# Ledger of designs, part 226: peptides against a protein of PDB entry 6J54

Target 1, 223 residues: chain A of PDB entry 6J54
Amino acid sequence: NENLFASFIAPTMMGLPIVTLIIMFPSLLFPTPKRLINNRTISIQQWLIQLTSKQMMAIHNQKGQTWSLMLMSLIMFIGSTNILGLLPHSFTPTTQLSMNLGMAIPLWSATVFTGFRYKTKTSLAHFLPQGTPALLIPMLVIIETISLFIQPVALAVRLTANITAGHLLIHLIGGATLALLNINTMTAFITFTILILLTILEFAVALIQAYVFTLLVSLYLHD
Target 2, 42 residues: chain B of PDB entry 6J54
Amino acid sequence: QFQFTGIKKYFNSYTLTGRMNCVLATYGGIALLVLYFKLRSK

## One batch from the design tools (peptide; made by RFdiffusion4, then SolubleMPNN)

Design b2_p27_8_s4 (from b2_p27_8, 15 letters changed)
Fold by OpenDDE base, seed 3:
Structure b2_p27_8_s4 (fold): chain B 223 residues (1-223), chain C 42 residues (1-42), chain A 27 residues (1-27)
Amino acid sequence: as target 1 above (223 residues)
Amino acid sequence: as target 2 above (42 residues)
Amino acid sequence: NAELEAAIAAALASLAASQLLALLALL
């Protein structure tokens, strides 16, 4: 069943990774505004960025708001790559676990270290929930420590799994639809309808996963 | 505000300082256990 | 933090449910 995973193979040309160019491509879709009144597309983009920024940074203090640029760039990057990945015959870099780990681990470590640096007492206290019975303290501290180290893995795997699963599902249902066209046209039509609905869902998933990834990073920063 | 006396003042699950100390004590205990087993093997 | 975790969990649950429904629709 090599055909199922063919779309997830990293594209190369003459042994050179084209993936770098694919990763940089979304940046071209978001030009910097130069005018007071911009084009409709730029205005919509700015509006969305402002809304998401206000929503996400409302939880943070002034020191946390310094991360706004990084978090907004992250959500725009993941969101744009995920949406572009839904185009037919396109490669989605975020389906690669290595890429998502490469984003998750540094961001997670940065948030954790920032927490320990500026809020040492509070950060250390988070390993023990308030009101814990004295007998459960050692076990709970261990569990919370393990939970902390699972965070970057969970963050990366969540994004990778959701996007990859969506792509696989679209491919499988699409393949089934094509196979059924020669067998039963009516059943193929039903399957095609499901495929359309699934595709719409995957567009939503693509945006939600970008948001969730960024939000979780933001939460870890807030501590 | 809970007023704790004695050891409970330093090791409690209600105050930030107490929670921090409990966490540090737990890590210290684990570190000592690891050191003990490591030294025992030699 | 708890509210945010709950919100994320809810969003993930809704996503998972939607995917499950999509899978069920394929059956």
Scores: peptide ipSAE 0.023, ipTM 0.662, DockQ to the pose 0.021; fails the geometry check
Fold by OpenDDE base, seed 5:
Structure b2_p27_8_s4 (fold): chain B 223 residues (1-223), chain C 42 residues (1-42), chain A 27 residues (1-27)
Amino acid sequence: as target 1 above (223 residues)
Amino acid sequence: as target 2 above (42 residues)
Amino acid sequence: NAELEAAIAAALASLAASQLLALLALL
């Protein structure tokens, strides 16, 4: 078990935490364009950012669209860190629950406070669904209040669990393939094929989880 | 538009204002219950 | 914009705190 969880230990060099450097590294992969016509790689990046921005902000009014910069920076950060985490012997900061809580709680609180500040009536009415029978109103308001407070926890745990589970599966199947190489080469080949398919899936999961995290924050802002 | 009369005009589950008032009434009721038990324990 | 900036600053501060907590938890 120690060998499995060793990849989730925060790396330190000479007692200094290098986690800060790992978090800053993805920002270097997305330079700001300075030319009118940029290189193909930068142009593709800007095009993808514009497409995702248009899709995510389509449901928001002009006041909500001011959050576009923050939401796009968030998806780029989480997406890039998750993809880099799939490299051999790499550390993924988003596997740490503390990291994800550090992002989820402030973003959730910001969306809730903006709702109460600008749309107080609608925000308070959100605790009671339409058409509820009169006898169920007090109980349902309590349930909806509890549901609201679970949102930041669910947001953080979802991201952490999905990324961590993916890493664990890659390590377990990878270890099994190495163990089976000396026992049966044919079975080792089958398990290796599964490992390749799983790795492709984890690339997709890495991007999807970044999108879902940002989308849910956006939806909480819209509500 | 639903036409409500009397208390149902202010406390209903269909209108925005009615829903808001129901939520506020629920929180007010809970706060009063907590206050009652706190004062009783003293 | 001021509220957004304050929210971003709070998020960055909480993120830094979370990193420190993560390091302490792994020691």
Scores: peptide ipSAE 0.017, ipTM 0.651, DockQ to the pose 0.041
Fold by OpenDDE base, seed 2:
Structure b2_p27_8_s4 (fold): chain B 223 residues (1-223), chain C 42 residues (1-42), chain A 27 residues (1-27)
Amino acid sequence: as target 1 above (223 residues)
Amino acid sequence: as target 2 above (42 residues)
Amino acid sequence: NAELEAAIAAALASLAASQLLALLALL
């Protein structure tokens, strides 16, 4: 069990945390374009960023579109860190709940405060769904208020739990495969096949969780 | 469109203003009760 | 715990008061 969680321990060298370097590493994979026509890799990256930006910001007005740079940087950061974390012996910063809370709480608070500042009436009215029976109004307002405060926690925990659970499953099945190689080769082959399928699924989950995290922040901004 | 008269005009779950007023009334009621219990505990 | 219980009691009382007001608004 101790070996299972060893991959989630923050790496340190000589007592200094290397987590800062790991967090900054994905930035090196996205160089800033300096030419009108870039190489194939950078061109594909910029094209994907533009497409995702267009889709994410399509629901927002001009005021909401000012958040485009921040939201796109967020999805790129989470997506890249999640994918890089699936490499063997790699540490994923997004498996740390502190990291995800550090992103979720400020972004959620900023979206909620922005909503109250520019759309005060609509934001206050959001605590009461339309068509609610009069007798249920106070209870529903309280529930909706509690739901609002759970949002940043749910946002952080969802990302952390999905990425962490995926890594744990890969480690468990990987360890089982290695153990079964010396016991039963046929069973080990089946387990290895499951491991491959799971790894492919985790790549998809890594991207989906990055997208969902950014989308929910965007939806809270839209209010 | 529902024609609301009297108190229902200001406190309804169908109009934006009515919903806002209901939320404010609920928070106001909670704040008054919390204040009452806080003053009673002194 | 006492503050939490007081807060819950206050919330329940506010809920009851609001329900009574809602009932009066339906009359």
Scores: peptide ipSAE 0.015, ipTM 0.656, DockQ to the pose 0.016
Fold by OpenDDE base, seed 4:
Structure b2_p27_8_s4 (fold): chain B 223 residues (1-223), chain C 42 residues (1-42), chain A 27 residues (1-27)
Amino acid sequence: as target 1 above (223 residues)
Amino acid sequence: as target 2 above (42 residues)
Amino acid sequence: NAELEAAIAAALASLAASQLLALLALL
């Protein structure tokens, strides 16, 4: 069991946390444009950012569009860290619930406070769905209030669980393939094929979870 | 679209204002209950 | 969102109905 979770232990070197460097590393992959016509890689990155920004911010008004930079940086960070985490012998910081909570709670609180500041009436009304029977109003308001506070937790746990589960599965199947190489080569080949398919799936999941995380933050902002 | 009279005008689950008032009333009620139990415990 | 609201409304209506039935069962 310890071997299964060994990959999720925060790496340290001589007692110094390397995690900080790992978290900052993805930022180096996205250099700022310096030319009018940039390299192909930078151009593709900018195009993707623009595309995703248009999609995510389409639901927001002008005030909501102010959050575009932060949301785009968030998706780029989570997406890049998740993809890099799929490299062999790499550490994925997004598997750490603490980090995801550290992102989710401030962003959620900011969206909630922004909602209360600019859309006070609508935000308060959100605690009561339309058409609720009168007798259920007090109970439903309480439930909705609890639901609000669960949102940041659900957001963080969703990301953590999906990425962690994917990594665990890759490690398990990978370990099984290695063990079966000396036992039955045919079975090992089958498990290896599954591993490849799973790895492809996890690449997709990595991007989807980054998108979903950012999207939900955006939706909370929109209310 | 919805026409309410009396108390339903202020407390309803359909209008924005009505929903807001219901929420505020609920929170107010809870606060009063908490206050009551706090004072009772003393 | 409209579908979600409708689903929630339906669930709440069902819950209200169940509570009413429970009250009637006590009578």
Scores: peptide ipSAE 0.016, ipTM 0.656, DockQ to the pose 0.014

## One batch from the design tools (peptide; made by RFdiffusion4, then SolubleMPNN)

Design b2_p28_3_s1 (from b2_p28_3, 25 letters changed)
Fold by OpenDDE base, seed 3:
Structure b2_p28_3_s1 (fold): chain B 223 residues (1-223), chain C 42 residues (1-42), chain A 28 residues (1-28)
Amino acid sequence: as target 1 above (223 residues)
Amino acid sequence: as target 2 above (42 residues)
Amino acid sequence: LLSEILKALSLELAELAEAELRLALLLA
């Protein structure tokens, strides 16, 4: 009899928020390696981190590569939280817009301020694309300024909306499957198959959204 | 490669410096407009 | 653009809520 949105309520125990513990839990899944040849899990993690690091930092110069640690930690955090959120009856912190804004706004501001600090002329010039007709310059500068301030909001909302929509869809199809079990078994089986395929898709979406979030932050830094 | 003369040398959409100056001029104009309306109300 | 996206999202959420209500009625 619980509503579909009950899974998105911030969990508390004895009046104390356990969300902090949930946010910190993914950190335990990525221990620091101590051996030259680690177990399979750590080896795969290191391999993925190296690959993603090379891909994301390829567009940056030496100064931009200083952000590698922060960007990689960000993608690991968002990715791990999103994947863990797909577990049954789990709470995904990234479904909370407040959390995503809390990550997006500081990172965005850091990238923008870093750009203004080291590349002031280039950063200011980005408010006006090259080859703009003279009559459109004032309006275009205003539009680009607005676009800049929409970036952190879009970044946070995109992540929140995609993860939340995925969770809602899984719960909806799951509920429909349960409802059809006593009505039509054949239709319920079809719905269940769709649910499985959708779950696999949501795993991919979880990773993609983590990557896109981090990539966009990196691109803002590059600009 | 681009040869600009006069005001176009400092305010153009092709050079980096020109683009920067255009942006600053736009912000300055907006600030002046806001200031004008603020002073008009008083 | 943002307002349009928010409107589209709100519409989608409303449709989802209606679907949930229909499903709840079927289970009752």
Scores: peptide ipSAE 0.052, ipTM 0.695, DockQ to the pose 0.019
Fold by OpenDDE base, seed 1:
Structure b2_p28_3_s1 (fold): chain B 223 residues (1-223), chain C 42 residues (1-42), chain A 28 residues (1-28)
Amino acid sequence: as target 1 above (223 residues)
Amino acid sequence: as target 2 above (42 residues)
Amino acid sequence: LLSEILKALSLELAELAEAELRLALLLA
């Protein structure tokens, strides 16, 4: 069990948290454009940011557009960290539930607080869906209130579980492949193929989870 | 739109104001119940 | 509509996570 989860231990050097450097590293991959016509890589990156920004902010009015920078930075951060985490022997900070909670809870609270700040009437009304029978109103309000408080937990756990499960699966299949090399080469080849397919899937999952995380934050803001 | 009269005007599950009032009433009721049990224990 | 989307998304993610977890447990 220790070997399986050894890759998920936060790396430290001489008591200093290297995690801080790991978290800051993805920022280097997104340089600010200085030229009108940038490099192809930067241009593609900016184009992707524009597309994602348009999709996410389409559900928000002008006041909601203020959160565009925050949401875009969030999705880029989570996405980049998740992708980098798929590198061999890499550490993915988003596999740590503490980190995801540290991101989810403040953002969730900010969205909820913003909702109550500017749309108090609508926000309070969200605790009771329309068309509810009168007898079920108290119960449903309680359930909806509990559901609200579960949102940040679900947000963090979803991201953590998906990324962690993917990493564990890659390690397990990889280990099985290595073990089968000396037993049955053909079976090892099959498992290796599965590993490759799984790795591709995890790349997709990494991006999807980043998008979902940011999207849900955006939806909570819109709601 | 629905036209409500009496108590249904302020407490309904269809209008925005009615829903808000229902939520507030529910929270108020829970708070009163908690307060009642707290004072009863003394 | 929003609740339905959230439910569908949560269900799909939960199923994916459970499937991966089950597979991981079997291979462990």
Scores: peptide ipSAE 0.217, ipTM 0.753, DockQ to the pose 0.025
Fold by OpenDDE base, seed 2:
Structure b2_p28_3_s1 (fold): chain B 223 residues (1-223), chain C 42 residues (1-42), chain A 28 residues (1-28)
Amino acid sequence: as target 1 above (223 residues)
Amino acid sequence: as target 2 above (42 residues)
Amino acid sequence: LLSEILKALSLELAELAEAELRLALLLA
């Protein structure tokens, strides 16, 4: 277990944490545009951001559009960190539950607070679905209240579990492949093929989880 | 269009106001129960 | 529809993560 989870420990150099540098590194991949017609890479990046922004904010009114910048920055951060984390022997900060909770809890609380501030009646009404029988009202309200408080935890755990599990599996299969190189080349080739397929899957999962995380925050804001 | 009269007018699961009142009533009931048990221990 | 897709996707990813975790435990 120690060898399996060693890659998930926060890296330090001479006692100095380098996690801060790792977290800030993705920002270098997204330079601010300074020209009307930017480079191909920057243009494609801006195009993707614009598309995702339109899709994410389509469910919100003008007041919800104010959150567009925050949500887009969030998805870009999580997505970039997740993708960079799939590089060989790289560390993904999003595998740390503390980091994900640090993002999920404030954002969730902000969405809930915003809802109660501007849509008090609607927000309170969300604790009771429409058409509920009278006998089930108290129990259902309690369940919905509990569900609300589970949202930030589920949001953080979902992201952490998916990314961590993927990294762990890649590490295990990679290690098994290396171990089988001198034992059975045929089996090693099979495991290597599985590793490649799994890596491709994890790239997709990395992007999807970033999107889901941001989308759920957006949905909580909409409610 | 639902025609609610009496208590059903204020406590229903179909209107926003009714749902809100039901939620508030539930929270109020829980708060009163907690308060009752706390005061009973004294 | 989007919420359903997200729920379905999250469920699939959760199952995948669980399977990966189980595999990790077996290989440990």
Scores: peptide ipSAE 0.183, ipTM 0.742, DockQ to the pose 0.026
Fold by OpenDDE base, seed 4:
Structure b2_p28_3_s1 (fold): chain B 223 residues (1-223), chain C 42 residues (1-42), chain A 28 residues (1-28)
Amino acid sequence: as target 1 above (223 residues)
Amino acid sequence: as target 2 above (42 residues)
Amino acid sequence: LLSEILKALSLELAELAEAELRLALLLA
């Protein structure tokens, strides 16, 4: 078990944690545009940002669209970190639940607080679904309140679990492939093929999880 | 369009104001219950 | 509609994660 989770230990160099540098590294991959017509890489990045921004913020009013910059930065960060984490012998910060909670809780609290601040009546009414029988109102309000507080936890755990599970599986299959190289070459080849397919799947999962995380934050903002 | 009279006007699950009042009443009731048990335990 | 899509997607991803975890446990 210790060997399985060894890849998820926070890396250190000379006793100093380098996690901070790893977290900041994806920022270097997204430079600011300097020209009217930028490089192909920057143009593609801006195009993707625009598409995702339009898609995510379509459900929001003008006030909600103020959050577009933050939400887009969030999705770019999570997406980039998840993709970089799939590199061999890499450490993915988003596999750490503490990191994801550190992102989810403030954003969730901000969205909930913003809702209560500007749309108090609607936000309070959200705790009671329309058409609820009168006898079940107190119980349902309590359940909805609990559900609200579960949202940030579910948001963080969902991202962490999906990314961690993928990394763990890649590690296990990779280790099995190496172990089978000297035992049965044909079986090793099969496991290697599975590993390749799995890595492709994990790339998709990485992007999807980043999108889902950001989208849910946006959805909570919209209430 | 719903017509509510009396207590149902203020506490209903169909109107926005009614739902809000129900939520507030529920929280108030819970707070009072907690306060009651706290005072009773002392 | 979007909430339903998100719920469906989250459910599928959760099931996938669980399947991966189960497979990992079997291989361990």
Scores: peptide ipSAE 0.180, ipTM 0.742, DockQ to the pose 0.025

Design b2_p28_3_s2 (from b2_p28_3, 25 letters changed)
Fold by OpenDDE base, seed 5:
Structure b2_p28_3_s2 (fold): chain B 223 residues (1-223), chain C 42 residues (1-42), chain A 28 residues (1-28)
Amino acid sequence: as target 1 above (223 residues)
Amino acid sequence: as target 2 above (42 residues)
Amino acid sequence: ELSLLLKALAEELAELAAKVEELLLLLA
């Protein structure tokens, strides 16, 4: 297990953790535009941000749209870190449950608190589904309360599990491919093809998980 | 349209206000139970 | 509400997956 999970150990340099540098690195890939008409790369980035922003903010009112900057920064951060983590022998910070909980819990608490602050009646009413039989009301309220507290955990675990599982599969198939190169070249070619397809899938998963994470935070805000 | 009378007017699962009151009543009941057991142990 | 959220999430994931497939086809 040590060899299999070696890529998930937090890297250190000279006894100092370099995780902070890795977390900050994706921010350098998105420079601030300075011109009305920027170069092609920045234009594409801004275009993608605008499209995702329009899609995610369509379900929110004017007050909810104030979270647009936070949500867009979140999706860009998680997406970029996930994509960079797919590089060979790279460390993906989002594979660490502590990091994902560190993001999920504050965002979840902020959305819940915002809901109770501006929509107190509606937020309290959400603990009881409409049309519930009178005998089941106390138990259902308890279940809904527990469900609320599970949300940040589920959010963090979902992201961590999906990215971690993808990395494990890539490493396992990649290791098998290398081992088969010296045994049977034809079988190695088949496994290599599977590895390529899996890598493409993981690129998609990386983006989807970033979007889902942000979307769920947005949905909690919408209530 | 739901026209409830008496206790059902304030505690129902169909209206927004009724649902809110049911939730508050449930939390209040749980809080009272916790307080009861806490005071009983002393 | 949880069921509705799950349904909405599933629909969004399906739509996103379709868009990704379309993009992959365009790049191929």
Scores: peptide ipSAE 0.057, ipTM 0.674, DockQ to the pose 0.018
Fold by OpenDDE base, seed 3:
Structure b2_p28_3_s2 (fold): chain B 223 residues (1-223), chain C 42 residues (1-42), chain A 28 residues (1-28)
Amino acid sequence: as target 1 above (223 residues)
Amino acid sequence: as target 2 above (42 residues)
Amino acid sequence: ELSLLLKALAEELAELAAKVEELLLLLA
């Protein structure tokens, strides 16, 4: 059991936490292009950024598109950290709920306050859906208020749970594969195949969770 | 399109202003209730 | 819609927890 959760312990070197360095490391993977025609890696990165930017900002007006830089940086950060976390014996910062809350709460609050600042009437009206029966108005307003405050928590927990669950599953299946190697080679091979498929799935999950996290922040901004 | 008269003009679930007023009224009511219980305890 | 999302997430987590428990039992 101790070995199962060892990968989620914050790493330290010489008594100093290196989590800060790990968090900053993905920034080195996305250098600013200096050439008109860049190498293949940078070109693919730019292409992906442009595509995702167009998709996410399509629902926003000009004022909402001001958040494009922040949202794109967010998706790149979460995506890169999640992908890097799938490397063997790597520490994924996004498995830490504290980090995800640290991202979700400020972004959520910023979107909510931005809404109240520029669209006060509309934002207040969102606490009550249209066509609500008069008798249900007070209860529904309370529920919608609670729902609003649950948004940052749900956002953080979703990301944390999905990434953590994926890591645990890979670890467990990997451990099972190693244990079965000395017991039954055929079953070990099957388990290993499942592990490979699961690893591929986790790569997809890593990207999807980054996208969903950013998308939900964007949707909160749109509201 | 909607014609509301009286109190329904300001407190309705169909218009933007009406919805806003309903929300404010709800919060105001809750605040008054909390205030009442707080003052009652003293 | 948030309640539905939370419910869906809870179900997924429950399924995952069951799978993890099963795997742990197999490894024990």
Scores: peptide ipSAE 0.019, ipTM 0.674, DockQ to the pose 0.021
Fold by OpenDDE base, seed 2:
Structure b2_p28_3_s2 (fold): chain B 223 residues (1-223), chain C 42 residues (1-42), chain A 28 residues (1-28)
Amino acid sequence: as target 1 above (223 residues)
Amino acid sequence: as target 2 above (42 residues)
Amino acid sequence: ELSLLLKALAEELAELAAKVEELLLLLA
C-alpha cells in the first residue's frame, strides 16, 4: 500500500513542500496574448478557450456571464493540472481531496448565496419539485435540502475519485508490466497494451472531469 | 392554469409562490419542533 | 439539465470505451 500510494503524497524538496510550485506551473503554459496574431500554439489555445467559454456561458444570462472569467480559469486550471498529472512520475494536485474541497465549497457557496440574494423565491422553490403530492412535500423538502449540502462534497469527491483511481490503475498495471517483463514476455506485452489504452482513457477522463466540475458549478449558478 | 382556492392557493407544488411557501412552512415546522424539544428539556 | 449533462458525459465515455475496445482488438 505504501508503494501504491506513494505518488499521492505531497512532494517535498529538502523538507520544503513544492506543491505550491506544482500548482503554479500550469499558469506558465497559458501566456497572455501580446499580438493580434499570435503563435500557432497560443492561437489554438485562445480558440479553445473561446469555444469552451461560449458553450459554458450559453446557459447563463448577462448576470451569469459575469462568472465567465472565473469559470474559465477554473476549467483551465483543473484541466491543465489533470493532464500534467498524467506525466510519468508526476504529482497531480487534484488528487488531493482537500484541494478539491477547497475549490468546490467556496464556489458552491457563492453560487447558492448568489441565488438566494437575487432569486430568493426561485431558489427556495427549488427545494420542492413541481407536482409533488402533498403528503411527500415535507419529506422531499428535507431530502432536497440534504442534496444541496451534498453537492460540494460530491463535486470534490467525483473529481478526486476519478483522477485518483486512474492514477492508481496506471500505477498498478505499470508495475505489473515491469514485474512480468522477466517472467513472461507475452503477458507483459498484453499488460503493456492495456496500460497504453488506459493512459489514453485517462487523458480523456482528465479533461472530462475538469469540464464536469466546472459545468456543475456553472449549473448550480444557473439554478 | 391551475385554479387553487383557500389554503391550496398559498400552499401548492405547482406555482412558484406555492412551492416557496411549502418550503418555508416545512422549515418553520422543523424549527418549531426543535424549539419545542429544547424548551421541554428545560 | 443535469441529467442531460450526465447523459452527454456518459455518451462520451462510452465512445471512448468503444475506441479503446477497438484498439485492444486490433492489438490482440
Scores: peptide ipSAE 0.019, ipTM 0.662, DockQ to the pose 0.016
Fold by OpenDDE base, seed 4:
Structure b2_p28_3_s2 (fold): chain B 223 residues (1-223), chain C 42 residues (1-42), chain A 28 residues (1-28)
Amino acid sequence: as target 1 above (223 residues)
Amino acid sequence: as target 2 above (42 residues)
Amino acid sequence: ELSLLLKALAEELAELAAKVEELLLLLA
């Protein structure tokens, strides 16, 4: 069990945690554009940002579109960290629940507070679905209130669980492949093929989870 | 289009204002209950 | 719009689940 979770331990160098540096590293991969026509890498990045921004912010009004910069930075951060985490012997910060909670709770609270501030009537009415029988109103309001507070937890846990499970599976299959190399070469080849397919899947999962996380935050903002 | 009269005008699950009032009433009721039990226990 | 987004998300998750299931079947 210790070997299985060793990859998820916060890395240290010379006794100092380097998690901060790892978290900041993805920002170096997205430099600011300097020319009217940038290089291919920056152009592709800007194109992706524009596409995702248009898609994600299409459901928001002008006031909601003010959050576009923050949401796009969020998705780029999570996506880049998730992808980089799939590199061999790499540490993925998003596998840490504390990190994801640290992201989810402030964003969720900001969206909820913004809703209560600018659309108080609608936000309060959201705790009671339309058409609820009168006898069930108190109970349902309580349930909806609890549901609201579960949202940030569910958001963080979803991201953490998906990324962690993927990494764990890759680690297990990879370890099995290495163990089978000296036992049965054919079986090892099969497991290696599965590992390759799994890694491809995890790349997709990494991007999807980044998108889902940001989308849900945006959805909560829209209310 | 719903027509509500009396208490249903202010407390209903179909109108935005009615839903808001129901939520506020629920929270108020819970607060009063908590206060009651707190005062009763002391 | 929200319903459409949720449906789109559900479809993506379903596709992912199908891929995982396929991988599991290959392992079996």
Scores: peptide ipSAE 0.025, ipTM 0.677, DockQ to the pose 0.020

